# Designs tried in a protein design run: peptides against a protein of PDB entry 4N7V. Part 205

Target 1, 222 residues: chain A of PDB entry 4N7V
Amino acid sequence: TLRSITSPLVAHRLKPIRQKTKKAVVSILDSEEVCVELVKEYASQEYVKEVLQISSDGNTITIYYPNGGRGFPLADRPPSPTDNISRYSFDNLPEKYWRKYQYASRFVQLVRSKSPKITYFTRYAKCILMENSPGADFEVWFYDGVKIHKTEDFIQVIEKTGKSYTLKSESEVNSLKEEIKMYMDHANEGHRICLALESIISEEERKTRSAPFFPIIIGRKP

## One batch from the design tools (peptide; made by RFdiffusion4, then SolubleMPNN)

Design b2_p30_2_s2 (from b2_p30_2, 12 letters changed)
Fold by OpenDDE base, seed 4:
Structure b2_p30_2_s2 (fold): chain B 222 residues (1-222), chain A 30 residues (1-30)
Amino acid sequence: as target 1 above (222 residues)
Amino acid sequence: SEEEIEELIEETPEPSERVKKLIKEFFESL
């Protein structure tokens, strides 16, 4: 099943973006829908031959073929649905479209990993919890130039000198120089606070059927 | 071809340099 390969993508709260590759364009729209445009080149002109439009919650996929499959010239936005429209739920999406859905999902996850959900200013750093899940990325930008990037898989440290290294195990973290441990401790505390705030705010958001609370900024840059 | 598109879909998407720049500017503006 598609579900065994990927979960439904989630594009909520993401800003519009358009990423062109050689043979596809993936977009997040103002509506928070995700579009995959399949591009063909003919006579030095690019044409959109197929479009997958995915709902913001990833559960509905609308597939259409511009100009009855003749294609539509590539533009700055997806072509409007016209002919040969098919609508699928996530669980009944034909297998032939799974790879295209996965492409959209991977792009959305990338964008989410770079999209602030919580920005928290401490005395020493700007901390940012990102939108991706599970295991949201967490970035710490210390005002003195040190940077820490935590992911589910690793911790990247960028020192004041610009020296960068990646930690992949607890033993490597424990082997850090004492001065770097201080930054790590602060980063971990900021992370804990952001996660706690996320939980509290999400619960209040659940109780309140209003505009989204996220993204949120806590504190002020000194 | 469709096959070539499918091959490219297997690659992990990366943001363009423009997107990377915008992301950087966004972080710096906050």
Scores: peptide ipSAE 0.023, ipTM 0.566, DockQ to the pose 0.028
Fold by OpenDDE base, seed 5:
Structure b2_p30_2_s2 (fold): chain B 222 residues (1-222), chain A 30 residues (1-30)
Amino acid sequence: as target 1 above (222 residues)
Amino acid sequence: SEEEIEELIEETPEPSERVKKLIKEFFESL
């Protein structure tokens, strides 16, 4: 099943974006829907031959073929749906579209990993917990130029000199220079605080069932 | 083709640095 490969994508709280590759254009719309435009070149002109429009919750997929499959010239936005529209639920999506859905899902996950959910200003750094899940990315931008980027898979460190390296194990973290450990300790504390606040705020959001509480900003830039 | 789709999936686009910056700046303006 598609569900065994990926979960429904979640584009809620994401800002509009349009990214072009050689063979596709992926967009998050103002509606928080996700569009995958499949692009083909003919006579030095790019045409959109197929569009997958996915709902913000990932559960509804609308597929259409512009100009009856002849294609529509690539523009700054997805072409409008034609009369030849197919609508599927996530669980009823034909297998031939699964890879395209997975492509959209990966893009959304990347955007989520760069979309602030919680911004926390400390005396020393701007800390950002991102929207991706599970294992949300956490970025720390120290005001002196040090940067730490934590993901589920690794920790990237950028030193003041611009020297960059990636840590993939606890042993590598423990082998850090003492100066860098101080930055890591601060990053970890900021991360702990953001996770704690996320939990508390999410619970209150659930109870109130009001307007979204996220994204939030905590503290002020010094 | 199925092969073209596989190549597409391997080339998952990333947000441009400009767009990532705009996303961050937007949330900072809130």
Scores: peptide ipSAE 0.036, ipTM 0.561, DockQ to the pose 0.033; fails the geometry check
Fold by OpenDDE base, seed 3:
Structure b2_p30_2_s2 (fold): chain B 222 residues (1-222), chain A 30 residues (1-30)
Amino acid sequence: as target 1 above (222 residues)
Amino acid sequence: SEEEIEELIEETPEPSERVKKLIKEFFESL
């Protein structure tokens, strides 16, 4: 099943972006929908031959073939759906589209991993919890130039000297120099706070059912 | 401020050239 390969993508609160590759253009629209445009070149002109438009919650996929499958000239935005539109749920998406959906999902996850959900200014650092899930990326930019980037898979450290290294296990974290451990301890505390706030704010958002509370900024840069 | 929030959201970076390359390779394999 598609679900065994990927979960429904989530594009809520993401800003519009358009990324062109040789054979495709992936966009997040103002509507928070995600579009995959399949591009073909003919006579030095690029044409959109197929479009997958995915809802912001990833559960609805609209597929259409611009200009009756002849293609529409590539523009600054996806062509409007006009002819021969198919609509699928996530679980009913034909297998031939799974790779394209998976690609859209990976792109959205990448964007989410770089989209601030919570920005928290401490005395020593700017902490940022990102939108990706599960295991949101967490970045700490210390005002003295140290950077820590936590992901679900690793921790990257950039020291003041510009020395960069990646930690993949708790044992490697425990083997850090004491000076670096201090930064890590601060990063971990900031992370804990951001996760706690995310939980509380998300619950209040659920109760009020108002406009999104995220992204938020807590504290001020010194 | 709302402006600061907007500015932070505008910092959505473009995928790295490495990611773009992986994407390209992926679509070329389709």
Scores: peptide ipSAE 0.028, ipTM 0.609, DockQ to the pose 0.022
Fold by OpenDDE base, seed 1:
Structure b2_p30_2_s2 (fold): chain B 222 residues (1-222), chain A 30 residues (1-30)
Amino acid sequence: as target 1 above (222 residues)
Amino acid sequence: SEEEIEELIEETPEPSERVKKLIKEFFESL
């Protein structure tokens, strides 16, 4: 199944973006829908031959073929759906579209990893929890120039000198110099706080059913 | 800097040009 290779993409709270590659254009729209435009070149003009429009929750995929499958000239936005529209749920998406959906999912996940969900200013650093999941990226920018980037897979450290290295195991984290451990301890505390705030804010958001509370900024710039 | 990029993402209606570039580079490598 498609679910065995990817989860439904989640584009909620993402800002609009449009990225062109050789064979496709992927967009997040103002509606938070995701569009994959499949591009073909003919007579030195690019045409959109197929569009996958994916809902913000990733569960609905609308597929259409612009201009009766002849294609529509590539523009600054996806072409509007035509009469030949197919609609699928995530679990009922035909296998021939799985790679295209996976492409959209990877794009969204990358955008999410660079999209602040919580920005928290401490006495010593700017801490940022990103939108990606599971295991959201967490970045700490110390005012003295030290930087820490935590992902699900690794921790990157940039020292004041500009020296950078990546930690991939707990043993490597435990072998850090004492001076760097102090920064790591602060980063871990900031991370804990951001995760706690995410939980609390999400619960309040659920209760109020208001407009999204995220992204949120806590504290002030120094 | 990445910090400046993140600030721009927070303040602007669209991702920064640097983020767009990183995304482009990622997909061009595939």
Scores: peptide ipSAE 0.026, ipTM 0.607, DockQ to the pose 0.092

Design b2_p30_2_s3 (from b2_p30_2, 13 letters changed)
Fold by OpenDDE base, seed 4:
Structure b2_p30_2_s3 (fold): chain B 222 residues (1-222), chain A 30 residues (1-30)
Amino acid sequence: as target 1 above (222 residues)
Amino acid sequence: DEEEIERWIEETPAPSERVKKLIKEFFEKL
């Protein structure tokens, strides 16, 4: 099943973006829907031959072939759906479209990992909890130039000199120089606070059923 | 052509590092 290889993509709260590659264009629309345009080149012109339009919650996939399958010239946005539209649920998506969906999902997950959910300004750093899940990325941009990037899999440190290294275990974290440990301690505290705030805000958001509370900014840039 | 696109998708599990950087820069400007 498709579910065995990927989960439904989640594009809620993501800003519009359009990323072109040689063979495809992936977009997040103002509606927070995700479009994958399959591109073919003919006579030095690029044409969109197929479009997968995926709902913001990833559960509905609309597939259409622009201009009766002849293709539509590549533009700055996906072509509008034409005739011969197919609509599928995530669990009923034909296997031939699974790879395209998976690409969209991976792209969205990447965008989410770079999309601020909570921005927290401390005395020393700009801390950012991202939208991706599980295990949201957490970035700390110290005002003095040090950067820490925490993911579920690793911690990347960029020192003032530009020296960069990755930590993959607690042992490596514990072996850090004392100077760097101070930055790490601050980053961890900021992370804890952001996670706590996320929990509280999410609960209130659920109770009120109002407009999304996220993204949120706590504090001000010095 | 569709097969070529499918192969490309299979061989491209994630956006390139350059794309990652561009995305990061995009959101940093927001």
Scores: peptide ipSAE 0.024, ipTM 0.570, DockQ to the pose 0.025
Fold by OpenDDE base, seed 2:
Structure b2_p30_2_s3 (fold): chain B 222 residues (1-222), chain A 30 residues (1-30)
Amino acid sequence: as target 1 above (222 residues)
Amino acid sequence: DEEEIERWIEETPAPSERVKKLIKEFFEKL
């Protein structure tokens, strides 16, 4: 099943973006829907032959073929659906479209990993918890030039000298120099605080049913 | 599947190397 390969993509709170590749254009729209335009070239002109439009929650996929399948000239936005439109749920998506859905999902996940959910300014650093899940990326930009990037898979450290290295186990973290451990301790504390705030804010959103609170900025740069 | 991921990474120049690695590692575990 498609679900065994990927979960429904989640594009909520993402800003519009359009990324062109050789054979496709992927977009996040103002509506937070995701579009994959399949592009072919004829006589030095690019045409959109197929469009997958995916809902912001990833559960509905609308597929159409612009201009009766002849294609529509590539523009700054996806062509509007006019002709034969097919609509599928995530679980009923034909297998022939799974790769294209996965492409959209990967792009959305990438964008999420670079989209701030919580920005927290400390005395020493700018801390950022990203939108991706599970295991949101966490970045710490120390004002003195040190940088730490935490993911589910690794911790990347960039020292003041520009020296960069990656840690993939607790043993490697424990083997760090004491001076670097101080930065790591601060990063971990900032991470803990961001996760706690995320939980509290999400609960308040649920209770009040108000407009989304995220993204949020806490504190200010010293 | 690995080849598709590699092609996607190569065709998408915007991602940083660390994000490329994360995506690759994530799908290798599936």
Scores: peptide ipSAE 0.026, ipTM 0.563, DockQ to the pose 0.024
Fold by OpenDDE base, seed 1:
Structure b2_p30_2_s3 (fold): chain B 222 residues (1-222), chain A 30 residues (1-30)
Amino acid sequence: as target 1 above (222 residues)
Amino acid sequence: DEEEIERWIEETPAPSERVKKLIKEFFEKL
């Protein structure tokens, strides 16, 4: 099943973005829908031959072939659906489209990993919890130039000198210089606070059932 | 060539570091 390969993508709260490759363009629209445009080149002009338009919650996929499959000139946005439109749920999407959906999902997940959900200013740093899940990215920008980037898989440290290294195990974290441990301790505390705030705010958001509370900014840059 | 495009999509890894950089720059400018 498609579900065994990926979960439904989640594009809620993401800002519009468009990324072109040689054979495809992936976009997050103002509507928070995700479009995959399949591109073919003919006579030095690029044409969109197929479009997958995925709902913001990932559960509905609309597929269409511009100009009856003849293609539509590539533009700054996906072509509008005209004819031969097929609509699928996530669980009934034909297998031939699964990899295209997976590509969209990976792109959205990457965008989410760079999309602030909570920005928290401490005395020493700007902390940012990102939108990706599970295991949201967490970035800490210390005002003195140190940077820490935490992901589910690793921790990247950039020192004041510009020296950069990656930590992939708890033992490596424990082996850090004492000076760097101080930054890590602060980063971890900021991370804990952001996760706690995320939980509390999400619960209030659920109760209120209003417009999204995120993204949110806590504190001010000193 | 739909089949070629489909194969490309199937074999395409997660966005490259270049794309990650572009996305980062995009969001930093917002």
Scores: peptide ipSAE 0.026, ipTM 0.569, DockQ to the pose 0.023
Fold by OpenDDE base, seed 3:
Structure b2_p30_2_s3 (fold): chain B 222 residues (1-222), chain A 30 residues (1-30)
Amino acid sequence: as target 1 above (222 residues)
Amino acid sequence: DEEEIERWIEETPAPSERVKKLIKEFFEKL
């Protein structure tokens, strides 16, 4: 099943973006829908031959073939849907489209890992909790130049000197220089606060059923 | 916006760049 490969993509609260590769263009639209345009080159001109338009919640996939399958010239946005549109649910998507859906999903997940959900300014740093899940990325940009990037898999530290290293275990964290431990302690505290706020705000958002509360900014730039 | 995301991608630490590269390679294999 498709679910054994990936879960439905989630593009809620993501801002529009368009990334072109040789074979495809992937976009997040203003509507928060995700489009995959399959590109072919003919006589030095690029044409969109197939489009997958995926709903913001990932559960509905609309597929169409521009210009009756002849292709439409590549532009700055996906071509408009034509006649003979196919619509599928996530669980009913034909297997021939699974790789293309996975392509969109991985792109969205990457964008989410770079999209601020909570920005928190402390006395010493700008802390950012990202939109990706599970285990959202957390970045700390200290005003003195130190950077810490936490993911579900690792912690990367960039020191003032530009020296960079990756930590993958608690033992490695415990072996850090005392100066770096201070930065890590601050980062961890900021992370705890962001997670706590995310929980509280998400619950209130659920109760109100109104416009999204995220992204939010807490504190002010120094 | 797109510009903001691009900035964050460019400023992402080295391990994330490796992930980006892997994703790019995956994209080109479509």
Scores: peptide ipSAE 0.023, ipTM 0.549, DockQ to the pose 0.054; fails the geometry check

Design b2_p30_2_s4 (from b2_p30_2, 13 letters changed)
Fold by OpenDDE base, seed 3:
Structure b2_p30_2_s4 (fold): chain B 222 residues (1-222), chain A 30 residues (1-30)
Amino acid sequence: as target 1 above (222 residues)
Amino acid sequence: DEEEIEKLIEETPAPSERVKKLIEEFFKKL
């Protein structure tokens, strides 16, 4: 099943972006829908042969073939749907489209990992909790130049000297120099706070059912 | 060959390192 290889993508709160690859253009629209345009080249012109338009919650996929499958010239936005439109739910998406959906999902997840959900300014650093899930990326930019980037899989440290290294285990974290441990401790505290705030704010958002509360900025740059 | 193009389209890869960099650059400017 498609679910066995990916979850429905989530594009809520993501800013519009359009990125071209060799054979596709992927976009997040103002509507927070995600479009995958499959591109072919003919006579030195790029044409959109197929479009997958995925709802912001990832559960609905609309597929169309511009200009009766002949393609529409690649432009600054996806071509409008044609008369021949297929609509699928996530669970009913034909297997032939799974790879394209995965591509969209990976793109969205990458964008989410770079999209601030909570920005928290501490005395020493700018902390940023990102939109990706589970295990949102967390970045700490210390004002003195140290950077810590936490992901679900690793922790990257960039020291003042520009020395960069990646930690993949708790033992490696515990083996850090004392100076770096201080930064890590601060980063961890900021992370804890951001996660706590995310939970609280999300609950209030659920209760109010108003416009999204995120992204949010807490504190001010000193 | 249309079939060749179709094959290449079906082999659409995940975002490349180039795309990742572009995304990073994009969000650094935001």
Scores: peptide ipSAE 0.028, ipTM 0.541, DockQ to the pose 0.021
Fold by OpenDDE base, seed 1:
Structure b2_p30_2_s4 (fold): chain B 222 residues (1-222), chain A 30 residues (1-30)
Amino acid sequence: as target 1 above (222 residues)
Amino acid sequence: DEEEIEKLIEETPAPSERVKKLIEEFFKKL
């Protein structure tokens, strides 16, 4: 099943972006829908032959073939659906479209990992919890130039000198020199606070049923 | 031709590191 390969993509709260490759263009629209345009070149002109339009929650996929399958000239936005339209749920998506959906999903996951959900300014650093899940990326930009990037899989450290290294195990983290450990301790505290705030804010958001509270900024740059 | 596109989508780790950096820079400026 498609679900065994990927979960439904989640594009809520993501800013619009358009990324062109040789054979496809993937976009997050103002509506938070995700579009994959399949591109073919003919006579030095690029044409969109197929479009997958995916809902912001990833559960509905609308597939259409512009200009009766002849294609529509590539523009700055996806062509509007006019003919040859099919609509599928995530679980009913034909297998022939799974790779294209997975492409969209991977793109959205990347965008989420770079999209601030919570920005928290401490005395020493700018901390950022990202939108991706599970295990949201967490970045700490210390004002003295040290940088720490935490993911589910690793921790990247950039020292004041510009020296960069990656930690992939608890043992490596525990083996850090004391001076770097101080930065890690601060980063971990900032991370804890951001996760706590995320929980609290999400609960209040649920209770109020208002417009999204995220992204949010806590504190100010010194 | 469509099969070629599908294969490319499957085989190519997208986005590239260059695109990752572009996205990172884009969202940090927002």
Scores: peptide ipSAE 0.031, ipTM 0.637, DockQ to the pose 0.024
Fold by OpenDDE base, seed 2:
Structure b2_p30_2_s4 (fold): chain B 222 residues (1-222), chain A 30 residues (1-30)
Amino acid sequence: as target 1 above (222 residues)
Amino acid sequence: DEEEIEKLIEETPAPSERVKKLIEEFFKKL
């Protein structure tokens, strides 16, 4: 099943973006829908031959072939759906479209990993919890130039000198120089606070059933 | 040709490092 390969993509709260590659254009729309445009070149002109339009919650996929399958000239936005439209649920998506959906999902996940959900200013750093899940990326930008980037898979450290290295195990973290450990301790505390705030704010969102509270900024730069 | 298009998608790389950087710069400036 598609579900065994990937979960439904989640594009809520993401800003519109359009990224062109040689063979495809992927977009997040103002509606928070995600579009994958399949591009072919004919006589030095690019044409959109197929479009996958995915709902913001990833559960509905609308597929259409512009201009009766003849293609529509590539423009600054996806072509409008035509009369020949197929609509699928996530669980009923034909296998031939799974790779295209996976491409959209990977793009959205990348965007989410770079989209601030919580920005928290401490006395020493700007901390940012990102939108990706599970295991959201967490970045710490110390005002003195040190940077720490935590992901589910690794921790990247950039020292004041510009020296950069990646930690992939607990043993490597435990082997850090004492001066770097102080930065790591502060980063971990900021991370804990952001996760706690996320939980509290999400609970209030659930209770109020109002507009989203995220993204949120806590504190100010000194 | 639908089969050709499907192959083109399979060969489409993940977002390049340039695109990743562009995305990062865009969303951090917002």
Scores: peptide ipSAE 0.025, ipTM 0.591, DockQ to the pose 0.023
Fold by OpenDDE base, seed 5:
Structure b2_p30_2_s4 (fold): chain B 222 residues (1-222), chain A 30 residues (1-30)
Amino acid sequence: as target 1 above (222 residues)
Amino acid sequence: DEEEIEKLIEETPAPSERVKKLIEEFFKKL
């Protein structure tokens, strides 16, 4: 099943973006829907031959073939749906579209990993908890130039000198120089606070069912 | 045509580091 390969993409709270590649254009729309435009070149002109429009919750996929499958010239936005529209639920999506859905999902996940959910200013750093889940990316931008990027898989450190390295185990973290450990300790504290705030805010958001509380900014840059 | 397009998608590499950085910069500015 598609579900065994990927979960439904989640594009809520993501800002609009359009990314062109050689073979496709992927967009997050103002509606938070995700569009994959399949691009084919003909006579030095790019045409959109197929469009997958995916709902913001990833559960509904609308597929259409612009201009009766002849294609529509690539533009600055997806072409409008034609009369030849197929609509599927996530669990009923034909297998032939699974790779295209996965493409959209990977892009959305990438965007989420770079989309601030919580921005927290400390005395020493700008901390950012991102939208991706599970294991949201966490970035710490120290005002003195040190940067720490935590992901589910690794911790990247960029020192003041520009020296960069990646830590993939607790042993490597424990082997850090004392001066770097101080930055790591601050980053970890900021991370803990952001996670705690995320939990509290999400619970209040659930209770009120009002407009989204995220993204949120906490504190001010000194 | 569909088969050709599908093959091309499967061969499309993951977003480059440049693209990742551009996305990062874009959303951090908002």
Scores: peptide ipSAE 0.026, ipTM 0.603, DockQ to the pose 0.024

